# Peptides against a protein of PDB entry 1BH9, part 19

Target 1, 89 residues: chain A of PDB entry 1BH9
Amino acid sequence: FSEEQLNRYEMYRRSAFPKAAIKRLIQSITGTSVSQNVVIAMSGISKVFVGEVVEEALDVCEKWGEMPPLQPKHMREAVRRLKSKGQIP

## One batch from the design tools (peptide; aimed at target 1 I22 L25 F49 P89)

Design b2_p13_6_s2 (made by RFdiffusion4, then SolubleMPNN; from b2_p13_6, 7 letters changed)
Fold by OpenDDE base, seed 5:
Structure b2_p13_6_s2 (fold): chain B 89 residues (1-89), chain A 13 residues (1-13)
Amino acid sequence: as target 1 above (89 residues)
Amino acid sequence: DMLKALFDAILNA
């Protein structure tokens, strides 16, 4: 891997979703209150999900012969490819 | 499908 890839990974590793925001989002969907542990678990899974999509989008960008930053078209194509591979629902 | 199942399991636990 390159230094750029390492830097991107470090930014990803240090990123996190605000607990209060995630809690509100989940509760808006379920209609009921959720525990702190549920918020933590959902935050972790969401981070993994976002990471997988971004990784695929970067691959798309490279294969198309384009340079960062990622654009909406890369994200849309990434989601399509991941669904086709059965890696995301 | 796996992620969906995991999300459901956590939300319903």
Scores: peptide ipSAE 0.058, ipTM 0.690, DockQ to the pose 0.076
OpenDDE base, seeds 1, 2, 3, 4: peptide ipSAE 0.058, 0.055, 0.053, 0.056; ipTM 0.690, 0.688, 0.691, 0.691

Design b2_p13_6_s3 (made by RFdiffusion4, then SolubleMPNN; from b2_p13_6, 6 letters changed)
Fold by OpenDDE base, seed 2:
Structure b2_p13_6_s3 (fold): chain B 89 residues (1-89), chain A 13 residues (1-13)
Amino acid sequence: as target 1 above (89 residues)
Amino acid sequence: DMLQAVFDAILAA
């Protein structure tokens, strides 16, 4: 692992979704109140999902012969590729 | 739809 990769990983590890915001978002979708455990679980899954998308976007950036920082076009292509691979719906 | 399945499983618990 390069220093750059380690730095990204560290920043990723330190990042977190605000619980209150996640709770409100879930409730807006489900139409019902959710428990704290549901918020924690969904927050974890969401973080993993974001990590996977960013990782794919970095791969796209590299394959296109471009350098960081990531741009919206990399993120859009990443999502397209993940869908194509069947990794996301 | 794996993400939806995971979401549904969590909410069903």
Scores: peptide ipSAE 0.042, ipTM 0.670, DockQ to the pose 0.073
OpenDDE base, seeds 1, 3, 4, 5: peptide ipSAE 0.036, 0.037, 0.032, 0.039; ipTM 0.645, 0.648, 0.589, 0.659

Design b2_p13_6_s4 (made by RFdiffusion4, then SolubleMPNN; from b2_p13_6, 5 letters changed)
Fold by OpenDDE base, seed 5:
Parts: structure tokens; C-alpha cells; sequence
Structure b2_p13_6_s4 (fold): chain B 89 residues (1-89), chain A 13 residues (1-13)
């Protein structure tokens, strides 16, 4: 792996969603309180989801012959592709 | 999708 890839991975590893914010978001959707375990699980899945979208976006950027940083158009295309593959809702 | 299924399973537990 390149140093750039390693740096991105480290940034990804160190990133985290605030538990309180995630809890509030989930509760706003479900209409009921959720346990700490649910928050932890959802936070983890959300992080993986973001990672997958970013990786797809990086692939899009490369395939389009463009250079970093990622732009909204890359993210939008990534989401479209992941949806078509059935990898995201 | 897989993610949707996982989300629902977790929230239903």
C-alpha cells in the first residue's frame, strides 16, 4: 500500500461518530429509546458503510482519470453504483 | 440489501 493509502486508513481508524448523536438519530427514526449496544452496533456499521462509499468514490475518481480530493460528483456516482450492485439500499 | 437487513435486525433486537 502507498503512504497515502496508509494515511487514509489511519484517519479512518481514528474517526468515530459521537454516541449521543447516533442515539438521538436512531431514536428519531424508530420513535423509541435504544440501548447502548444498539448504538455501538449501528455506529460500527455506519463507519463501515462510509468506508465502502469512500472506496467506491475513489475508484470512480480514478476511472474518470481525475485526481484527489474527492468531489461531490464522485460520491454521488459511488452511491449510484453501489445501489445498482445492491450493496446499499 | 445486506445493510438494510442488518440495520433492521439490530433495531428489532
Amino acid sequence: as target 1 above (89 residues)
Amino acid sequence: SMLEAVFNAILAS
Scores: peptide ipSAE 0.038, ipTM 0.659, DockQ to the pose 0.076
OpenDDE base, seeds 1, 2, 3, 4: peptide ipSAE 0.037, 0.036, 0.035, 0.038; ipTM 0.654, 0.651, 0.645, 0.654

Design b2_p13_7 (made by RFdiffusion4)
Pose (drawn by RFdiffusion4):
Parts: sequence; structure tokens; C-alpha cells
Structure b2_p13_7 (pose): chain A 89 residues (1-89), chain P 13 residues (1-13)
Amino acid sequence: as target 1 above (89 residues)
Amino acid sequence: SMLSAVFNKILEE
């Protein structure tokens, strides 16, 4: 396999949001503070969401006869499709 | 509401 497949996997494996920002974002909505578990669970769920959007946008870029990197028009279009399939909020 | 705030922030970025 290529250095890229390996490096693409490593990034996928360890990419993650910083806990500090997830927490400040959540607690700045509940007013109350929140737990270590809530931050981690929210990070996991958000990574899946990011995963669905990029996976869907990659499909739009592919079908529009274009090549990566993903452009803004791909992300928004993907969002519209995911909402139609009702798979994202 | 907490989850919507995270998703909305990601979409804003």
C-alpha cells in the first residue's frame, strides 16, 4: 500500500476535536457545567457527522465530474442531500 | 440542544 493510504488512515484514526472547545461550546448553552463523558460522547458523534458530510460531498464532487479537494459548493450540496434523506438533523 | 450547538458550529466552520 501507499504512504498515502497509511497516512490517510492514521489521520482518520486519530483525528479528534479538542475537548476544551467542545466543552466550552456545550456548557455555554446549558449554563451548567458538563461531564468528561458528555464531551467525549459529543466528540464521537460529531466526528461521525463530519464523516457523513465529507463522504457525501466526495460523492457530489465525483458525480459533477470534478476532483478533490472538496469545494464549498460540494459541502452545501451534500448537506441538502443528507437533509432530504433525513439522515442528518 | 447540546448536540445541535456542536453540529451548528461545525456547519458554520

Design b2_p13_7_s1 (made by RFdiffusion4, then SolubleMPNN; from b2_p13_7, 5 letters changed)
Fold by OpenDDE base, seed 1:
Structure b2_p13_7_s1 (fold): chain B 89 residues (1-89), chain A 13 residues (1-13)
Amino acid sequence: as target 1 above (89 residues)
Amino acid sequence: SMLEAVINAILAS
């Protein structure tokens, strides 16, 4: 791994979704209150999901012979590829 | 998908 890759990994590892915000978001969708455990579980899954999308986008960027930062076109292509692979709905 | 199943399971708990 390059220093840039390591730095991105560290930033990802240290990042987290605010619990209160996630709770409000879930409740806005479900229309009912959710437990702390649900918020924790959903936050974890969301972080993994974002990580997978970004990882794929970085791969796209590299394969296209381009350099960071990621652009919308990389993200769109990443989502398309992940859907094609059946990794995301 | 597995992801969708996991999300639904979490929301149902």
Scores: peptide ipSAE 0.040, ipTM 0.643, DockQ to the pose 0.080
OpenDDE base, seeds 2, 3, 4, 5: peptide ipSAE 0.028, 0.034, 0.030, 0.030; ipTM 0.550, 0.598, 0.574, 0.579

Design b2_p13_7_s2 (made by RFdiffusion4, then SolubleMPNN; from b2_p13_7, 5 letters changed)
Fold by OpenDDE base, seed 5:
Structure b2_p13_7_s2 (fold): chain B 89 residues (1-89), chain A 13 residues (1-13)
Amino acid sequence: as target 1 above (89 residues)
Amino acid sequence: DMLQAVFNAILAS
């Protein structure tokens, strides 16, 4: 891995969704209270999802011959590609 | 929808 890749990984690893916010969001969707374990599980899934989208976006950026930072157009294209591959809904 | 399935499975447990 390059130093840049390592730095991005460290930033990703240290990032986290606030539990209270995730809990409120889930409850707003389900209409019922959720346990701490549900919040933890959904937070983890969400983080993995974001990571996969970012990885795809970085690939898009590189394939387009562009340099960081990522732009909205990279993220939009990443989502499109992941959907077409059936990797995300 | 895999994410929805996972979400539902978690809530059902």
Scores: peptide ipSAE 0.045, ipTM 0.682, DockQ to the pose 0.071
OpenDDE base, seeds 1, 2, 3, 4: peptide ipSAE 0.040, 0.042, 0.038, 0.043; ipTM 0.664, 0.675, 0.657, 0.678

Design b2_p13_7_s3 (made by RFdiffusion4, then SolubleMPNN; from b2_p13_7, 4 letters changed)
Fold by OpenDDE base, seed 5:
Parts: structure tokens; C-alpha cells; sequence
Structure b2_p13_7_s3 (fold): chain B 89 residues (1-89), chain A 13 residues (1-13)
């Protein structure tokens, strides 16, 4: 792996969603309180989801012959592709 | 999708 890839991975590893914010978001959707375990699980899945979208976006950027940083158009295309593959809702 | 299924399973537990 390149140093750039390693740096991105480290940034990804160190990133985290605030538990309180995630809890509030989930509760706003479900209409009921959720346990700490649910928050932890959802936070983890959300992080993986973001990672997958970013990786797809990086692939899009490369395939389009463009250079970093990622732009909204890359993210939008990534989401479209992941949806078509059935990898995201 | 897989993610949707996982989300629902977790929230239903």
C-alpha cells in the first residue's frame, strides 16, 4: 500500500461518530429509546458503510482519470453504483 | 440489501 493509502486508513481508524448523536438519530427514526449496544452496533456499521462509499468514490475518481480530493460528483456516482450492485439500499 | 437487513435486525433486537 502507498503512504497515502496508509494515511487514509489511519484517519479512518481514528474517526468515530459521537454516541449521543447516533442515539438521538436512531431514536428519531424508530420513535423509541435504544440501548447502548444498539448504538455501538449501528455506529460500527455506519463507519463501515462510509468506508465502502469512500472506496467506491475513489475508484470512480480514478476511472474518470481525475485526481484527489474527492468531489461531490464522485460520491454521488459511488452511491449510484453501489445501489445498482445492491450493496446499499 | 445486506445493510438494510442488518440495520433492521439490530433495531428489532
Amino acid sequence: as target 1 above (89 residues)
Amino acid sequence: SMLEAVFNAILAS
Scores: peptide ipSAE 0.038, ipTM 0.659, DockQ to the pose 0.076
OpenDDE base, seeds 1, 2, 3, 4: peptide ipSAE 0.037, 0.036, 0.035, 0.038; ipTM 0.654, 0.651, 0.645, 0.654

Design b2_p13_7_s4 (made by RFdiffusion4, then SolubleMPNN; from b2_p13_7, 6 letters changed)
Fold by OpenDDE base, seed 2:
Structure b2_p13_7_s4 (fold): chain B 89 residues (1-89), chain A 13 residues (1-13)
Amino acid sequence: as target 1 above (89 residues)
Amino acid sequence: SMLQAVIEAILRS
């Protein structure tokens, strides 16, 4: 890692989704209540997902010969590429 | 995808 990459990773590692918000979101989708463990698990998966998308977006940005910060176009392209690779639905 | 499968499994629990 470069110092910049390490700093980004540390910020990512320390970030977290609010449990209450995640719980409400899941319940709004499923229509049923969920346990604390489900919220924790989904929060973790969501964090991993965001990390993977951001990593792909950074790769897109670099391949396009552009410099950070990431823009919406990088995020959209990242999602498209991950879908084409079958990594996300 | 693997991610979708895991999410689905968790939501079903």
Scores: peptide ipSAE 0.036, ipTM 0.635, DockQ to the pose 0.078
OpenDDE base, seeds 1, 3, 4, 5: peptide ipSAE 0.035, 0.034, 0.027, 0.028; ipTM 0.622, 0.620, 0.567, 0.576

Design b2_p13_8 (made by RFdiffusion4)
Pose (drawn by RFdiffusion4):
Structure b2_p13_8 (pose): chain A 89 residues (1-89), chain P 13 residues (1-13)
Amino acid sequence: as target 1 above (89 residues)
Amino acid sequence: SMLNAVIDEILDT
């Protein structure tokens, strides 16, 4: 396999949001503080959401006869489709 | 509400 397949996997494997921002974002909406577990769980769910959007946008870019990197028009279009399929909030 | 705040922040980014 290529250096790129390996490096694309490593990034996938370890990419993650910083806990500090996830926590400040959530606690700045509940007012109350929140737990270590809530932050991790919210990070895991958000990573899946990011995954579904990029995966869906990559499909739009592919079908519009275009090549990566993903452009803004791809992300927004993907969002509209995911909402139609009702798979994202 | 917590999940929506996270997802809205990602979409706004």

Design b2_p13_8_s1 (made by RFdiffusion4, then SolubleMPNN; from b2_p13_8, 7 letters changed)
Fold by OpenDDE base, seed 1:
Structure b2_p13_8_s1 (fold): chain B 89 residues (1-89), chain A 13 residues (1-13)
Amino acid sequence: as target 1 above (89 residues)
Amino acid sequence: KMLEAVFNAILES
């Protein structure tokens, strides 16, 4: 692993969604109160999802012959590709 | 379906 990869991983690992925000988001969708365990589980899944999108965006950036930092166009293309591959709904 | 909704909410935010 490169130093850049390790740095990105550490930043990712230390990042987290605020529990209150996740709880509110879930409840806005389900229409009912959710348990702490559900919040924890969904927080983890959401973090993994974001990580996968960013990873794909970095691949897009590279394939387009461009250099970081990532731009909105990379993120949009990443989502499109992941959907096309069936890796995200 | 709940997971899909969460994903969509994240992408649209």
Scores: peptide ipSAE 0.030, ipTM 0.588, DockQ to the pose 0.657
OpenDDE base, seeds 2, 3, 4, 5: peptide ipSAE 0.027, 0.030, 0.028, 0.029; ipTM 0.553, 0.586, 0.565, 0.587

Design b2_p13_8_s2 (made by RFdiffusion4, then SolubleMPNN; from b2_p13_8, 4 letters changed)
Fold by OpenDDE base, seed 5:
Structure b2_p13_8_s2 (fold): chain B 89 residues (1-89), chain A 13 residues (1-13)
Amino acid sequence: as target 1 above (89 residues)
Amino acid sequence: SMLQAVIDAILES
């Protein structure tokens, strides 16, 4: 792995969704209270999902011959590509 | 990528 990849991984590793916010969001959708384990699981899944989208967006940016930071157009294209690949619904 | 390696590790655990 390159130094840049390691740096991105460190930023990813240090990032986190606030548990309270995740809990509120889940409960707003389910209509019922959720356990700590559910919050932890959903937080992890969400982090992985965001990471996948960002990685795809970085690939898009590079393939388009552009430089960071990522722009909305990169994110939108990333989502389209991930959907076409069946990686996200 | 580094992220994919992490994801794979998670899926294998």
Scores: peptide ipSAE 0.038, ipTM 0.573, DockQ to the pose 0.039
OpenDDE base, seeds 1, 2, 3, 4: peptide ipSAE 0.025, 0.025, 0.024, 0.032; ipTM 0.558, 0.553, 0.556, 0.556

Design b2_p13_8_s3 (made by RFdiffusion4, then SolubleMPNN; from b2_p13_8, 6 letters changed; failed a check: a repeat of another design)
Amino acid sequence: SMLEAVFNAILAS

Design b2_p13_8_s4 (made by RFdiffusion4, then SolubleMPNN; from b2_p13_8, 6 letters changed)
Fold by OpenDDE base, seed 5:
Structure b2_p13_8_s4 (fold): chain B 89 residues (1-89), chain A 13 residues (1-13)
Amino acid sequence: as target 1 above (89 residues)
Amino acid sequence: SMLDAVFNAILAS
């Protein structure tokens, strides 16, 4: 791994969603209260989801022969590709 | 998708 890759990983590892915000968001969708475990689980899978999208976007950026930072067009294309592959809904 | 299934399973618990 390059130093840049390591730095990105560390930033990703240190990032987190605020539990209260996630809880409110889930409850706004479900219409019912959710447990702490549900919040933890959803936070975890959401972080993994974001990581997968970003990784795909980095691949798009590289394949297009462009340099960081990622732009909205990379993210949009990443989502499109992941949907096409059936990796995200 | 796998993620969709996971989301739904978690929310249903």
Scores: peptide ipSAE 0.060, ipTM 0.686, DockQ to the pose 0.081
OpenDDE base, seeds 1, 2, 3, 4: peptide ipSAE 0.049, 0.050, 0.042, 0.052; ipTM 0.674, 0.672, 0.665, 0.679

## One batch from the design tools (peptide; aimed at target 1 R8 F17)

Design b2_p14_3 (made by RFdiffusion4)
Pose (drawn by RFdiffusion4):
Structure b2_p14_3 (pose): chain A 89 residues (1-89), chain P 14 residues (1-14)
Amino acid sequence: as target 1 above (89 residues)
Amino acid sequence: ELIDEMIDEINSLL
């Protein structure tokens, strides 16, 4: 396999949101503070969401006869489709 | 903003 497959996997494996921002974002909405578990769970769910959007946008870029990197028009279009399939909020 | 940063990191490897 290529250095790139390996490096693409490593990024996938360890990419994660900083806990500090996830927490401040959530607690700045509940007013109350929140737990370690809530922040981790929210990070996990958000990574899956990011995954679905990039995966869906990559499909649009592919079908529009274009190549990566993903452009803004791909992200928004993907969002529209995911909402139609009702798979994202 | 966090999601954009994560997408930019992922997008750089596509």

Design b2_p14_3_s1 (made by RFdiffusion4, then SolubleMPNN; from b2_p14_3, 7 letters changed)
Fold by OpenDDE base, seed 5:
Structure b2_p14_3_s1 (fold): chain B 89 residues (1-89), chain A 14 residues (1-14)
Amino acid sequence: as target 1 above (89 residues)
Amino acid sequence: DLVEQYIAELNSLL
């Protein structure tokens, strides 16, 4: 791994969704209170999902011969590619 | 895949 890759991974690793916000979001959908374990699990899955999209976008950026920061066009193309791979609906 | 996993996990936990 390059220093740049390690730095990006560290920034990703340290990022997190606010628990209170996730809890409120889930409860707004379900209409019922949720446990802390549910919040933790859903936060983790959400972070993994975001990570996969960003990783694909970084790959797009590199393949286009461009450099970070990521732009909306990279994110849009990443979503298209993930759909074509069957990773997202 | 991940979106489906997210939905499935939400349905199983709630």
Scores: peptide ipSAE 0.067, ipTM 0.645, DockQ to the pose 0.037
OpenDDE base, seeds 1, 2, 3, 4: peptide ipSAE 0.065, 0.024, 0.047, 0.032; ipTM 0.641, 0.543, 0.625, 0.589

Design b2_p14_3_s2 (made by RFdiffusion4, then SolubleMPNN; from b2_p14_3, 6 letters changed)
Fold by OpenDDE base, seed 5:
Structure b2_p14_3_s2 (fold): chain B 89 residues (1-89), chain A 14 residues (1-14)
Amino acid sequence: as target 1 above (89 residues)
Amino acid sequence: DLVEEYIKEINSKL
């Protein structure tokens, strides 16, 4: 990995969704209270999901011969490609 | 692998 890739990974590792916000969001959907473990699990999978989309978007940006920062068009194309690959629903 | 990474993420926080 390049130093830039390693730095991005470190920033990704340190990032997190606020637990309270995730809890409120889940409860607004389910209509019932959720446990701390559910919040942790959903926060984790959400972080992984965002990471995969961003990584695909970076690949799209590179393949289109463009430079960062990522734009909405890269994110839209990333989601389309991941769906096509069956990696996301 | 998405599932593998998800498991790692959960295990790091539990």
Scores: peptide ipSAE 0.035, ipTM 0.631, DockQ to the pose 0.049
OpenDDE base, seeds 1, 2, 3, 4: peptide ipSAE 0.033, 0.032, 0.034, 0.032; ipTM 0.624, 0.620, 0.631, 0.619

Design b2_p14_3_s3 (made by RFdiffusion4, then SolubleMPNN; from b2_p14_3, 5 letters changed)
Fold by OpenDDE base, seed 1:
Structure b2_p14_3_s3 (fold): chain B 89 residues (1-89), chain A 14 residues (1-14)
Amino acid sequence: as target 1 above (89 residues)
Amino acid sequence: SLVEEYINEINSLL
């Protein structure tokens, strides 16, 4: 892998959703307060989800013989493929 | 998948 790829990975690894924002979002959906553990778990799944979608989108971009930056069409195709693979609902 | 595992975890917590 390239230094650029490593840098992107490190940025991803260090990134995190603000707990307060996640808590508010969940509560807006559920209509009830949620525990810290729920916020942590939801933050984790959200990060993993974003990572998988972006990874798939980059793969799509490459397979189509195109170069970054990612475009909406890559993201849409990525989601479609992940659904087809049963990796996301 | 990792997403599926996390979904299951979330569902168990909610």
Scores: peptide ipSAE 0.078, ipTM 0.664, DockQ to the pose 0.037
OpenDDE base, seeds 2, 3, 4, 5: peptide ipSAE 0.073, 0.063, 0.025, 0.076; ipTM 0.659, 0.650, 0.502, 0.661

Design b2_p14_3_s4 (made by RFdiffusion4, then SolubleMPNN; from b2_p14_3, 6 letters changed)
Fold by OpenDDE base, seed 1:
Structure b2_p14_3_s4 (fold): chain B 89 residues (1-89), chain A 14 residues (1-14)
Amino acid sequence: as target 1 above (89 residues)
Amino acid sequence: DLMQRYIEEINSLL
């Protein structure tokens, strides 16, 4: 791994959604209060989802022979590829 | 698959 890759991994690993914000968002959708465990679970899956999309986007960028930073076109292509692979809905 | 595991967990909690 390059230093840049390691730094990205560390930043990702340490990142977290604010629990209060996630709770408010879920409650805005469900219309009812949610438990702490629901907030934790939703935060976890959301982080994994973001990580998978960014990882795929970086792969797209590399395969296209382009350099960072990631652009919207990389993100859109990443989502398309993940859908085609059945990795996301 | 980690995503699938989380989806199942959330579905069981909601």
Scores: peptide ipSAE 0.074, ipTM 0.679, DockQ to the pose 0.035
OpenDDE base, seeds 2, 3, 4, 5: peptide ipSAE 0.038, 0.055, 0.033, 0.049; ipTM 0.635, 0.660, 0.598, 0.647

Design b2_p14_4 (made by RFdiffusion4)
Pose (drawn by RFdiffusion4):
Structure b2_p14_4 (pose): chain A 89 residues (1-89), chain P 14 residues (1-14)
Amino acid sequence: as target 1 above (89 residues)
Amino acid sequence: SLTEAVEELTKALE
């Protein structure tokens, strides 16, 4: 396999949101503080959401006869499709 | 940062 497949996997394996921002974002909405578990769980769910959007946008870029990197028009279009399939909020 | 985390995962998935 290529250095790229390996490096793409490593990034996928370890990419993660910083806990500090996830927590401040959530607690700045509940007013109350929140737990270590809630921040981790929210990070896991949000990584899946990011995954679905990029995966869906990559499909739009592919079908519009274009090549990566993903452009803004791809992200928004992907969002519209995911909402239609009702798979993202 | 939040942006860097999204960019890293986006690069991994492209």

Design b2_p14_4_s1 (made by RFdiffusion4, then SolubleMPNN; from b2_p14_4, 5 letters changed)
Fold by OpenDDE base, seed 2:
Structure b2_p14_4_s1 (fold): chain B 89 residues (1-89), chain A 14 residues (1-14)
Amino acid sequence: as target 1 above (89 residues)
Amino acid sequence: SIEDAIEELTKGLE
């Protein structure tokens, strides 16, 4: 890792979705209560998902010859590319 | 990958 990459990784590693917020969000979508295990699973999956999208967006930004910070257009392109690769539905 | 993460987390539940 470069120093910048390491710093981003550390910030990512230390970040977390609040369980209460995730629980409320899931329940607002499903219309029913969910268990702690479901919250834990969804939190983990969501974190990995966000991480991979951001990583792809950083690659997009670089390939477009642009500098940080990431912009919505980078995120949109990242999602498009990940879908094209079959990594996300 | 996302798929690997889903598999790992799902297997640990229920």
Scores: peptide ipSAE 0.038, ipTM 0.638, DockQ to the pose 0.039
OpenDDE base, seeds 1, 3, 4, 5: peptide ipSAE 0.037, 0.037, 0.037, 0.038; ipTM 0.626, 0.620, 0.638, 0.634

Design b2_p14_4_s2 (made by RFdiffusion4, then SolubleMPNN; from b2_p14_4 with T3E K11R)
Fold by OpenDDE base, seed 5:
Structure b2_p14_4_s2 (fold): chain B 89 residues (1-89), chain A 14 residues (1-14)
Amino acid sequence: as target 1 above (89 residues)
Amino acid sequence: SLEEAVEELTRALE
């Protein structure tokens, strides 16, 4: 790992979605209240999902011979590639 | 558990 990669990982590790916001969002979709465990599970899944998208975007950025920070075009291409790989719907 | 939470969410989304 490079120092930059380690720093990014630390920032990612420390980041988290607010439980209250996640709960409200889920309930807006389901139309009913959800348990704390569901909120925790969804928060974790969401964080992993974001991580996978960012990882793919960083790969795109590198393959295009560009340097961070990531731009919208990297994120869009990342999503396209992940869909093509069947990793996301 | 995580499994139970996922199942609960799945049911709610159906």
Scores: peptide ipSAE 0.033, ipTM 0.649, DockQ to the pose 0.031
OpenDDE base, seeds 1, 2, 3, 4: peptide ipSAE 0.026, 0.020, 0.021, 0.023; ipTM 0.599, 0.506, 0.520, 0.529

Design b2_p14_4_s3 (made by RFdiffusion4, then SolubleMPNN; from b2_p14_4, 4 letters changed)
Fold by OpenDDE base, seed 4:
Structure b2_p14_4_s3 (fold): chain B 89 residues (1-89), chain A 14 residues (1-14)
Amino acid sequence: as target 1 above (89 residues)
Amino acid sequence: SLEEAIEELRKGLE
């Protein structure tokens, strides 16, 4: 890790989705209550998903010869590329 | 924590 990468990782590691909000969202989809473990799991995969998109977006930014901060266009392109590669549905 | 979340996913909770 470079210093910049380490800093981003630390911020990423410390970030989290509000459990109550995630719980409500899941329940709105499932139509029934969910356990704390389900909320934790879904929060985790969501965080990983965001991380992967951001990582791809940074790659896009670099390949376009641009510098951070990331812009919406980088995020959109990242999603397109990840879908194309079959890394996300 | 993230580690806990990942472990829960591995357990196949849904």
Scores: peptide ipSAE 0.036, ipTM 0.660, DockQ to the pose 0.046
OpenDDE base, seeds 1, 2, 3, 5: peptide ipSAE 0.029, 0.027, 0.027, 0.028; ipTM 0.576, 0.579, 0.567, 0.587

Design b2_p14_4_s4 (made by RFdiffusion4, then SolubleMPNN; from b2_p14_4, 5 letters changed)
Fold by OpenDDE base, seed 1:
Structure b2_p14_4_s4 (fold): chain B 89 residues (1-89), chain A 14 residues (1-14)
Amino acid sequence: as target 1 above (89 residues)
Amino acid sequence: SIEDAIEELTRALE
């Protein structure tokens, strides 16, 4: 566990979707107002989802013998693999 | 209910 890895984790931990934006997005889809708890839950789930996709993409990048930064091809392959594993619909 | 499930999930994520 390198210092660089720790720094990346901290950046990830500190990052978050704006609550107001998430609230508006959910409400635009559901057609009804949502509670703060719903926004928090959806924000958390979304963050975890993004993290899993990025993690898979980094794995793809490594397996292909390439180095960061991630490219669209890594992200697309990551999604395919996650679907294949049944980790995402 | 869905609301109850979301609340439980929220607590787990906090």
Scores: peptide ipSAE 0.030, ipTM 0.612, DockQ to the pose 0.039
OpenDDE base, seeds 2, 3, 4, 5: peptide ipSAE 0.021, 0.022, 0.022, 0.022; ipTM 0.516, 0.527, 0.529, 0.534

Design b2_p14_5 (made by RFdiffusion4)
Pose (drawn by RFdiffusion4):
Structure b2_p14_5 (pose): chain A 89 residues (1-89), chain P 14 residues (1-14)
Amino acid sequence: as target 1 above (89 residues)
Amino acid sequence: SPAETMEEIMSSLS
């Protein structure tokens, strides 16, 4: 396999949101503070969401006869499709 | 490229 497959995997494996921002974002909406578990769970779910959007946008870029990197028009279009499939909020 | 995009999205939050 290529250095890139390996490196793409490593990034996938360890990419994660910083807990500090996830927490401040959530607690700045509940007013109350929140737990370690809530932040981690929210990070896991958000990573899946990011995953679905990039995966879906990659498909649009592919079908529009274009190549990566993903452009803004791909992200928004992907969002519209995911909403239609009703798979993202 | 998708992996780099995901890394950039997640590391951009502050």

Design b2_p14_5_s1 (made by RFdiffusion4, then SolubleMPNN; from b2_p14_5, 5 letters changed)
Fold by OpenDDE base, seed 4:
Structure b2_p14_5_s1 (fold): chain B 89 residues (1-89), chain A 14 residues (1-14)
Amino acid sequence: as target 1 above (89 residues)
Amino acid sequence: SAAELIQEIMSSLK
């Protein structure tokens, strides 16, 4: 793949959701405290989810004959498609 | 999928 794609991938790979934020978010939903391992696991899975959505959005963008950067309409359509594919409940 | 896994884990934590 292109250097641009590689750079984007590296930035994605190195990125992570703030641990404290994830912990607070989970606890706000569950109403109970969560362990560090749960936070780590959820952070990782959430990152993967974002990746899946972005990947689908890029595909949408390409299929529509448009060029990056992604726009809200691409993200919305990506979610719709992932739902139709059963990849988003 | 990642979304499904997130949902399953969240449900188990409640």
Scores: peptide ipSAE 0.464, ipTM 0.880, DockQ to the pose 0.051
OpenDDE base, seeds 1, 2, 3, 5: peptide ipSAE 0.455, 0.464, 0.449, 0.464; ipTM 0.880, 0.883, 0.878, 0.882

